# Ledger of designs, part 65: peptides against a protein of PDB entry 6IDX

Target 1, 380 residues: chain A of PDB entry 6IDX
Amino acid sequence: KELAKLSADVTFATEFINMDGIIVLTRLVESGTKLLSHYSEMLAFTLTAFLELMDHGIVSWDMVSITFIKQIAGYVSQPMVDVSILQRSLAILESMVLNSQSLYQKIAEEITVGQLISHLQVSNQEIQTYAIALINALFLKAPEDKRQDMANAFAQKHLRSIILNHVIRGNRPIKTEMAHQLYVLQVLTFNLLEERMMTKMDPNDQAQRDIIFELRRIAFDAESDPSNAPGSGTEKRKAMYTKDYKMLGFTNHINPAMDFTQTPPGMLALDNMLYLAKVHQDTYIRIVLENSSREDKHECPFGRSAIELTKMLCEILQVGELPNEGRNDYHPMFFTHDRAFEELFGICIQLLNKTWKEMRATAEDFNKVMQVVREQITRA

## One batch from the design tools (peptide; aimed at target 1 S95 L98 T129 H180)

Design b2_p22_8 (made by RFdiffusion4)
Pose (drawn by RFdiffusion4):
Structure b2_p22_8 (pose): chain A 370 residues (1-223, 234-380), chain P 22 residues (1-22)
Amino acid sequence: KELAKLSADVTFATEFINMDGIIVLTRLVESGTKLLSHYSEMLAFTLTAFLELMDHGIVSWDMVSITFIKQIAGYVSQPMVDVSILQRSLAILESMVLNSQSLYQKIAEEITVGQLISHLQVSNQEIQTYAIALINALFLKAPEDKRQDMANAFAQKHLRSIILNHVIRGNRPIKTEMAHQLYVLQVLTFNLLEERMMTKMDPNDQAQRDIIFELRRIAFDAETEKRKAMYTKDYKMLGFTNHINPAMDFTQTPPGMLALDNMLYLAKVHQDTYIRIVLENSSREDKHECPFGRSAIELTKMLCEILQVGELPNEGRNDYHPMFFTHDRAFEELFGICIQLLNKTWKEMRATAEDFNKVMQVVREQITRA
Amino acid sequence: SASAHWTRRRKEQAKAAEEARA
């Protein structure tokens, strides 16, 4: 108890650390008996002292043994134990992950997505905060080539709806540190879109060109003389600036292939809305048609700018858009809503092709005021 | 103590993000 008190003072901490005092603590956790059942209070003070001592930055986090790591991960992976032990255990794992790639790798193997998510279902906001913090730490430290798989795994176990039901709509008001972790989670989530945003289409890749052909087919085949007239104009009546080779339009980065993903999502998941938008504007040879392809690419870019896809998380922000915690594919759903808004605004302005940038500005103002 | 803890954790998260981006 006294050690937990004094360890926050650097003057004391240095003295204790210089006698390998941290090892006394780690050895106790590694091999001490009946710690959770008979000595939980002692264990809580031990973990408090350990974290306070490590927070002075005198020794590397890489000093910790695999045995110590496994024991701490064990306290988190278990059907919940004492709240004080769990809070400190989650905090120790977060610090290990943030401070070492090696520790991240070992910890990622010792704790499951389901075990972490289950700690969000406790009524204690600090336990919830550290759980989200550990999740954020794993995302921050995951190799670029593993982060997407991790996101899918957390999504399949319902991380989003659990946060929505147990944190955002929970009884306890969200305090500043929890709000910060939600902000960081949202930033990391949007940043999963960044690679596709910056990926150019390969116009010479037939498989990629066939995706555009399929997009056009879904809409034009919903319309016979009129259908033939649409196809004679290649991709003009689908609204692409490059009428003959629309794949070239997807070399603009941002938004790149993310725009294609959004269009395909709208066509497949919301086929009626996609057909309505395209057919209301595919036989319009007055200058008043709203060009779908050009509008979708620019809207995708605009949404990426508004939502700050690619921005790094920082210390100063605690903001988040709560509606993104209400749908597994909220970004794509937002695209669909905004493309309908864009077409409505286009009609309200009796807009022509020359008005394209003005309409996009009005749409930007509509979205950002909402 | 709690304030200093969370300030430190924010700095570490920001640092980890910068490293991941590099």

Design b2_p22_8_s1 (made by RFdiffusion4, then SolubleMPNN; from b2_p22_8, 14 letters changed)
Fold by OpenDDE base, seed 4:
Structure b2_p22_8_s1 (fold): chain B 380 residues (1-380), chain A 22 residues (1-22)
Amino acid sequence: as target 1 above (380 residues)
Amino acid sequence: MKERRFEKRKKLMEKAAKEAAA
């Protein structure tokens, strides 16, 4: 107990470390000697002292043995572990993950997000906070290939729904530290959009061109009787598609692929458009056809609007920004849906279309409409 | 103690994020 208190002092810590004191503490954890009276209390103080000593940054976290890591991971995986031991074990694992990529690799083998989810289903907000903090640490330190797997695990309805139901909608005020961890989780998840946001469309990629063609098909061929005989010459088809792409509101209605070569928002805008067209087909068709039938110059250019709205949403959500220690603002809506960004896009594109009509906007008013829509989104 | 630990970890997270982006 006294050691744990004194370990917070840098002078004491330096002297104790110079006496190989950390090695003694690690060996106490590694030994797992449950035979001592008050073992749990002693262990809790040992883990406290260890963490406080290591938090001085005098000793590298890489000094810890694999046995130590397994023992700490074991405390997190045990369903009936003492709360005081669990809290400290989560904090130690978080610190190990954040301080060392080599320790991250070892910990990622010993602990699953599924095990950490169980610690979110408790009434103790401190445990929940430490569990989310460790998830965030694992997410941040994950290699790019595994980040998508963690995102998929987050998108796996379980983690987000548990956070939503047990943390956000819990019968208790969210403390500042929990709000910060929710913010960090949101930032790390939105950063997965950065790759698509910065991906330029290749106008020569047939698969990407086929997506644009699919947008046209969904908008215009859904009502067309299959009786339009395949025999209209290739030139008439190209001219027809140019008209369709104009009605879709692309800036480059001759080659819509060119509208997606600018980054941001690059391919992320096309992903949003395709999601809207496939998942909210009626909404998509309504928006497109309502504007495509207008010859009064008050048509809302869907393609251009979708691109600029995607860019605006990336700016509002700060896609690609690193988590900041001073921030604790998070969007509860992000935890409500697996594809929350695309759903937000679907809401905002309807808002944009409505605002365009209300303003009786023309193409010259485009930037003014976007400014009004930005204000509406940021006030909501 | 607890608050100081959280503040240290927030800084550590921000540092680790900067290192991961570099």
Scores: peptide ipSAE 0.315, ipTM 0.882, DockQ to the pose 0.871
OpenDDE base, seeds 1, 2, 3, 5: peptide ipSAE 0.312, 0.306, 0.310, 0.310; ipTM 0.881, 0.879, 0.880, 0.881; seed 2 fails the geometry check

Design b2_p22_8_s2 (made by RFdiffusion4, then SolubleMPNN; from b2_p22_8, 13 letters changed)
Fold by OpenDDE base, seed 2:
Structure b2_p22_8_s2 (fold): chain B 380 residues (1-380), chain A 22 residues (1-22)
Amino acid sequence: as target 1 above (380 residues)
Amino acid sequence: MEERRWRRRRRLQEEAAREAAK
């Protein structure tokens, strides 16, 4: 106990480290000897002293043995560990992951995100915070080939629901550090959209063009009996498609695929449009048909609006930006749904369509409408 | 003490993010 307090002093830490004191502490952990009276209390103080000593940055984290790592990981993976030991063990693991790629590799073999999820289902906010911090650290240190697996683990409805129910909707005020870790987790989650945001559509890729055709089909053929597709010649069909793509509000009526070649938002806009069309079909059809039936030049161009809205949402949410140490702003709504970005898009596109009508906008007012919508979104 | 620890961890986390973005 006294050692743990003194270990916060840099002078004491330097002297103690020079006397191989940290090695003694690591050996105490490595031994796993439960035979000592008050072992749990002693171990908790040992781990505290170890953390305080290592926080001086005098000793490399790579000095720890594999046995030490396994013992610490064992305290996190075992269900019946003292809370004080668990908290310190999570803190040690997070520090090891952040300070060393070699230690990350070893820890990633010993611990799973699933084991860390159990530590979110507790009333202790410090444990929850260290668990999220460790998840964030594991994600950040994951090699590119494993990032998608980690992303999938983050995208797990279970993790998000647990965070929502046990952390965000918990009976305790969220401390600043927890808010920061939730912010970091959210930034990492939004960065999963970056790939799609920066993916250009290939206008020659038929599979990608078929998605645009599906948007057209859902909007215009869903009400038409498939029997009345007039077998009219390829030219009439092309002319029909050009008309339909104009009614959909694409900028390029001849080849709408060209509207998705600009990055950002690239293919992410098409993903949002397709999600809206499939998941919120009635809303999609209503928006398209309300504007396609207008001859008064007050039609809201859905395709253009969807693209520019997707771009604007990426800007507002700072997609692709790195986590900042000073920020703690997170959006609880993104923990409520697995497709929360697409759902936000669906809300915002309705807001845009409403705002367009209220403003009696024309195509010349497009940027003005977008600015008003931006202000509405950022104030909500 | 805990606040100082978290400030250091946040910096390391930001550094890790910068490294992961390269």
Scores: peptide ipSAE 0.516, ipTM 0.944, DockQ to the pose 0.939
OpenDDE base, seeds 1, 3, 4, 5: peptide ipSAE 0.516, 0.512, 0.514, 0.515; ipTM 0.944, 0.943, 0.943, 0.944; seeds 1, 3 fail the geometry check

Design b2_p22_8_s3 (made by RFdiffusion4, then SolubleMPNN; from b2_p22_8, 12 letters changed)
Fold by OpenDDE base, seed 4:
Structure b2_p22_8_s3 (fold): chain B 380 residues (1-380), chain A 22 residues (1-22)
Amino acid sequence: as target 1 above (380 residues)
Amino acid sequence: MEEKRWKKRRKLQEEAAREAAA
């Protein structure tokens, strides 16, 4: 106990480290000897002293043994561990992951995100904060090949729902540090959209062209069985499709694929359109048909609007920006749905269509409508 | 003490994010 307090002093820490004191603390953890009276209290103070000593940055985190890592991971993975030990063990693991890529690799083999999710279901906000911080650290230190697996873990309905129900909707105020860790988690989640945002459509990719054709089919052939293979397009059919792509509000009516070659928003705009068309089909059809039936030059170009809205949402949400140490602004709405970005797009495209009608906008007013919509979204 | 630790952790997170983006 006194050692844990004294370990916060840099002079004491330097002398204690020079006496191999930190090695003694690590060996106490490695031994796992539960036979001592007050073992849990002694272990909690040992872990506190270890953290305070390591926080001076005098000793490399790489000094820890694999046995030490396994013991600390064991305290996080075992059920019914003392709260004081669990909190310190999470803090140690997070520090190990952040300070050493070699320790990250070892920890990632011993701990699953599923085990960390269990520590979000507790009433202790400090434990919840360290659990989210450790998830964030594991994501940040993941090699590129494993980032997608971590991404999928964040996209997991379970993690999202647990954070929403036990952290955000908890019966206690969110502390500044929890708000920061939720912000970091959200930034990391939005950065998964960056790949699609920066992916140019290949106008020669038939699979992507078939998605654009599917958007046309859903809008105009809603009663026609998908069995009409797009293949045998006579010149009359190509001319018909050009008209349909104009009614969909694409800039390039001949080859709508060209509208998705600009990055940002690249393929992410097409993903949003396809999601809207499949998941919110009635809303999609309504928006397209309301504008396709207008002869008054007040038609809202859906295709162009969807692309520019996707770009604007990426700018508002700062997609591709790195987490800032000073920020703590997170959006609880992104924890309410698995496809929260696409759902936000679906809400915002309806708002855009409404605002266009209210302003009696023409194609010349496009940028002005987008500015009004930006102000509406940023105030919500 | 805990607040100082969190400030250090936030810096390390930001550094890790820069390294991951490079």
Scores: peptide ipSAE 0.526, ipTM 0.944, DockQ to the pose 0.946
OpenDDE base, seeds 1, 2, 3, 5: peptide ipSAE 0.525, 0.524, 0.519, 0.525; ipTM 0.943, 0.943, 0.942, 0.943

Design b2_p22_8_s4 (made by RFdiffusion4, then SolubleMPNN; from b2_p22_8, 14 letters changed)
Fold by OpenDDE base, seed 4:
Structure b2_p22_8_s4 (fold): chain B 380 residues (1-380), chain A 22 residues (1-22)
Amino acid sequence: as target 1 above (380 residues)
Amino acid sequence: MKKKRFELRRKRMEAAAKEAAA
């Protein structure tokens, strides 16, 4: 107890570390020996002292053994652990993950996000906070390939639901630290969009062209009897596609792929359009056809609008920004759905289309409409 | 103590984020 208190002092910490005191603390954890009276209390103070000592940054976190890591991970994975031990163990794991990629790799083998979800289903907001903090640390330190897997996993869908129901919609006020961890989780989630946001379409990639063709097909061929594909020559087909791409509201209606070469929003805009077309097909078709059937100059160019809206949403949501220590603002909406960005796009594109109509906008008013829509989104 | 510890970890998180983006 006294050691744990004194370990917060840098002078004491320096002297204690110089006496190999931290090695003694690690060995106490490694031994796992429950034979001592008041073991749990002793262990709680040991872990406190260890954490306070390590927080001085005098000793590298890489000094810890695999046995130590396994013991700490064991305290987090066991269902019946003292809350004081659990809290400190979560905090130690977080610190290990943040301070060392080598320790991250070892910890990622010993602990799963699924095990950490159980610590979110408790009434103790401090435990919940440390559990999310550890999840955030694991998410941040994960290789890019594994980040996407973590985001797509059933565990992540479940994690969002548990956070929504047990943290955000909990009967307790969210403390500043929990709000910060929710902010960090949101930032890390949005950073998964950055790759697509910065990916230029290759106009020569047939698979990417096929997505644009699919957008056209969904908009215009959904009602056309497949029998009326007139066998008319390749040139008439190209001319038809150019007309269809104009009706879709692409800036480059001759080669719509060129509209997706601008980064941001790059391919992310195409992903949003495809998601809308597949998941909200009726909404997509309505928006496209309402504007494609207009002979007046008041058509809302869907393709251009979708691209610029995607870019605007990336700017509003600060996609690609790193989490900072000072922020605690998070959007509860992003915990309600696994494809929350694409769903937000689907809401905002309808808002844009409505605003365009209300303003009686023309193509010349495009930027004015976008400014009004930005104000509407940022006030919501 | 607890507040200072969280502040330290926030700084570590930010530092780790910068390192992971580099």
Scores: peptide ipSAE 0.264, ipTM 0.848, DockQ to the pose 0.912
OpenDDE base, seeds 1, 2, 3, 5: peptide ipSAE 0.263, 0.263, 0.257, 0.260; ipTM 0.846, 0.847, 0.844, 0.846

## One batch from the design tools (peptide; aimed at target 1 N99 T129 L188)

Design b2_p23_1 (made by RFdiffusion4)
Pose (drawn by RFdiffusion4):
Structure b2_p23_1 (pose): chain A 370 residues (1-223, 234-380), chain P 23 residues (1-23)
Amino acid sequence: KELAKLSADVTFATEFINMDGIIVLTRLVESGTKLLSHYSEMLAFTLTAFLELMDHGIVSWDMVSITFIKQIAGYVSQPMVDVSILQRSLAILESMVLNSQSLYQKIAEEITVGQLISHLQVSNQEIQTYAIALINALFLKAPEDKRQDMANAFAQKHLRSIILNHVIRGNRPIKTEMAHQLYVLQVLTFNLLEERMMTKMDPNDQAQRDIIFELRRIAFDAETEKRKAMYTKDYKMLGFTNHINPAMDFTQTPPGMLALDNMLYLAKVHQDTYIRIVLENSSREDKHECPFGRSAIELTKMLCEILQVGELPNEGRNDYHPMFFTHDRAFEELFGICIQLLNKTWKEMRATAEDFNKVMQVVREQITRA
Amino acid sequence: AAFFERHMALRRKDAARVAEETK
């Protein structure tokens, strides 16, 4: 108990650390008997002292043994133990992950997505905060080529709805540190879109060109002389600036292939809305048609800008958009809603092709005021 | 409570640092 008190003082901590005092603590955790059952209070003070001592930055986090790591991970992976032990254990794991790629790799193997998510279902907001913090730390430290798989795994075990039901709509008001973790989670989530945003279409890749052909087919085949007239104009009546080679329009980064993904999502998941928008504007040879392809690409870019896809998380922000915690595919759903808004605003303005940038500005104002 | 605030303040800085490094 006394050690937990004094370890926050750097003057004391240095003295104790210079006698390998941290090893006394790690050895106790590694091999001490009946710690959770008979000595949980002692163990809580031990973990408090350990974290306080490590927070002075005198020694590397890489000093910790695999045995110590496994024991701490064990306290998190178990059917919940004492709240004080769990809180410190989650905090130790977060610090290990943030401070070492090697520790991240070992910890990622010792804890499951389901175990971490289950700790969000406790009524204690600090346990919830550390759980989200550990999840955020794993995302931050995951190799670029593994982060997407991790996101899918957490999504399949309902991380989003659990956060919505147990944190955002929970009984206890969200305090500042939890709000910060939600902000970080949202930033990391949006940043999963960044690679596709910056990926150019290869116009010479037939498989990618066939995706655009399929987009056009879904809409034009819902319309016979009128259908023929649409196809004779290649992709003009689908609204692409490059009428003959729309794949070239997807070399603009941002939004790149993310725009294509959004269009395909709208066509497949919301086929009626996609067909309505395209057919209302595919036979319009007055200058008043709303160009779908050009509008979708620019809207995708605008949404990326509004939502700050690619921005790094920082210390100063605690903001988040709660509606993104209500749908697994909220970004794509937002695209669909905004493309309908864009078409409504276009008609309200009796807009022509020359008005394209003005309409996009009004849409930007509508979205950002909402 | 005091531990939580101190710890969370430090982890906020760590997380910001790691984000810059991984970028």

Design b2_p23_1_s1 (made by RFdiffusion4, then SolubleMPNN; from b2_p23_1, 15 letters changed)
Fold by OpenDDE base, seed 4:
Structure b2_p23_1_s1 (fold): chain B 380 residues (1-380), chain A 23 residues (1-23)
Amino acid sequence: as target 1 above (380 residues)
Amino acid sequence: SSLFERLSKKQRKLQEKVAREAA
């Protein structure tokens, strides 16, 4: 206990470290000797002193043994661990992950996101904060090939539902530290959209062109069996498709794939359109057909609007921005759905279509409508 | 709690630094 207090002083810490004191603390953890009277209290103070000593940055985190890592990971993975030990163990793991790629690799083998989710189901907001902080640390240090797996873990309904129900909708006010970690988690989740946002459509990729054709099929051939292979398109059929792509509101009516070559929003706009068309088919068909049947120049160009709206949403949500230490603004809505961005797009495209009608807009008013919609979205 | 608040504030800075290095 006294050591834990004194370890906050840099002069004491320097002398204690010079005496190999930190090695003694690590060996106490490594021994796992539960036979001592007041073991849990002693261990909690040992871990406190270790954290305070390491916080001076005098000793590299790489000094810790694999046995130490396994013991600390054990305190996080074992059920019914003392709250004080658990809290310090989570903080140690976060620090290890953030400070060392080698330690990250070892910790990622010993701990699962599922084990960390269990620590979100507690009433202690500090434990919840460190659990999310450790998840964020693991995400940040994950190699690119594993980032998608971490992303998929966040896309898991379970993690989102637990955060939503036990953290966001908890009976306690969200502290600044928790709000920051939720913000970071959200930023890291949105950064997964950056790849798609910066992916240009290949106009020569038949599979990508087939998605655009599927958008046309869903809008105009809703009663026709998908068995009519698009392959045998006579010149008359190509002319028909050009008309359909005009009715869909693409800028390039001849080759709509060209509208998705601009980044941002690239393929992310096509993903949003396809999601809307498949998941909210009635809404999609309604929006397209309401505008395709208009001869009054007040048609809202769906394709152009969807692309520019996707770009606008990326700008509003700051997709691709790095987490800032000073920010703590998070959107609870993004914890309510697995495809929250696409659902937001689906809400906003309806808002855009409504606003276009209310303004009696023409193609010349497009930028003005987009500005009004931006103001509406940013006020919500 | 004071230790953990202080540590958490420092960890935010480290987290931002790590994010910049990973970008």
Scores: peptide ipSAE 0.481, ipTM 0.941, DockQ to the pose 0.913
OpenDDE base, seeds 1, 2, 3, 5: peptide ipSAE 0.479, 0.482, 0.214, 0.114; ipTM 0.938, 0.940, 0.798, 0.770; seeds 1, 2 fail the geometry check

Design b2_p23_1_s2 (made by RFdiffusion4, then SolubleMPNN; from b2_p23_1, 13 letters changed)
Fold by OpenDDE base, seed 5:
Structure b2_p23_1_s2 (fold): chain B 380 residues (1-380), chain A 23 residues (1-23)
Amino acid sequence: as target 1 above (380 residues)
Amino acid sequence: SEFFKRRMAKMRKLMEKVAKEAA
């Protein structure tokens, strides 16, 4: 107890470290010896002292043994661990993950997101905050391949739903510390979109072209009886497709793939369009056909609008922004759905289409409509 | 707890630092 208090003092910490005091503390944890009547209290103070000492940055985190890591991970995985030990163990794991890539690798083998999810299902907001902080640390330090897996695990209905139901919709006000962790989590989640946002379409990639063709098929062939596809020659098909791509509102009616070569938003816009077309097919078809049947120059160009809206959403959500220590603004909406960005796009594209109609916009008004839509989105 | 607040304040700074070093 006294050691834990004194460990916050840099002078004491320096002297204690010079006496190999941290090594003694680590060995106490490594031993796992439950022999003392006050073991839990002693361990909690030991872990406190360890954290406060390590916070001085005098000793490298790489000094910790695999046995120490396993003991700390063990405390996080134990169902009946003391709350004080659990909190400190989560904080130690976070610190290890953040300070060392080597420790991250070891911890990622010992700790699963599933184990951390259990600590979100509690009434203690401090434990919840430590658990999310550790998830954020693991997410940040994960290699690109594992970040997508973590994102998929995050998109796993379970973590999102638990955060939504037990943290955001909890019976307690969200503290600033939790709000910051939710912000960081949001930032890290949006940064997964950056790759797609910066991916140019390859006009020669047949698979990507097939997606554009699928958008056309869903819009125009879904209601057409399969019988009357006239065997019109390859050239008539190309001319037909050019007309269809014009009706879809692509800027390049001849080769819509060219509209996706600009980054941002690159392929992310195509992903959003495909999601809308597959998941909200009726909404997609309605938007496309309502505008494709217009001859009054008041047609809303869906393809162009979807691209520019995707870009705008990336700007509003600050996709690619690094976590800032001072921010605590998070959007609860992003915890409501697994594909929250695509769902937001689906809402916003309907808003755009409505706003376009209300403004009686033409193609010349496009930027003005986008400004109005931006204001509507940022005020909601 | 005061411990929690202090830890979270330190970790916010560390997270930002690490994020900048990783980008």
Scores: peptide ipSAE 0.465, ipTM 0.941, DockQ to the pose 0.837
OpenDDE base, seeds 1, 2, 3, 4: peptide ipSAE 0.452, 0.442, 0.461, 0.443; ipTM 0.937, 0.934, 0.939, 0.935

Design b2_p23_1_s3 (made by RFdiffusion4, then SolubleMPNN; from b2_p23_1, 13 letters changed)
Fold by OpenDDE base, seed 1:
Structure b2_p23_1_s3 (fold): chain B 380 residues (1-380), chain A 23 residues (1-23)
Amino acid sequence: as target 1 above (380 residues)
Amino acid sequence: SSFFERRMARLRRLQAEAAREAA
């Protein structure tokens, strides 16, 4: 206990480290010897002292043994552990992950997100906060090729639903520290959209053009089998498609792919449109047909609106921005669905379409409508 | 500040540093 208090002092820490004191603490953890009276209390203070000592940055985190890592991971994975030990063990693991790529690799092999989920299903908000913080650390230190896997693991209905039900909708007010960790998790999740947001459509890519064609098919040929996608359309068919792309509200009626060459929002806008068309088909068809049947100048250009709305949502959500140390603003809505961004787009595009009608807008009013919609989204 | 608050304050910095390194 006294060691844990003194370890916060840099002078004491320096002298204690010079006497190999930190090695002694690590060996106490490694031994796992439960034979001591008050072992749990002793261990909790040992782990506290270890954290406080390591926080001085005098000793590299890489000095810890694999046995030490396994013992700490063991405390996190055990169903019946002292709360004080669990909190410190989670904090140690997070610190290891954040300070060392080599330790990240070892910890990622020993601990699964599934094991951390159990620590979210508790009444102790500090434990919940440490668990989310460790998830965030694992996400931050994941190599780029594994970030999508982490995102998919987060998008797994289970982690999201548990955070929603046990943390956000819990019986206790969300404290600032938890709000910050939820914010960080949200930012890391949204940063996965950055790649798509910055991906330009290739107008010559047939697979990407087929997606635009599928949007047209869903809107106008809802009963037609996609297998009858006519190959090299005759000139009459090209002219028909140009009309259809105009009715869809694309800026480039000849080659709608050109509308997706601007980044942001690039391909992310097309992803949102396709998601809406497939998952909310009735809503998509209604929006498109309602605006395509208007012979008045009050048509809402769906394609242009979808692109600009996607860009606006990226700006509002600050997609691609790094987690800020001082922010704690998270959106509970993003924990309600696995495809929360696309669902938000689907809500906002309906709001845009409604606002356009209410304003009796024309194409000249486009920017004014977008401004009103931005204000509506940011106030909700 | 509690041990928890001090720890969380440090973790915020480490997360921000890790995010900058990963960008």
Scores: peptide ipSAE 0.519, ipTM 0.946, DockQ to the pose 0.808
OpenDDE base, seeds 2, 3, 4, 5: peptide ipSAE 0.515, 0.514, 0.517, 0.511; ipTM 0.945, 0.945, 0.946, 0.945; seeds 2, 3, 4, 5 fail the geometry check

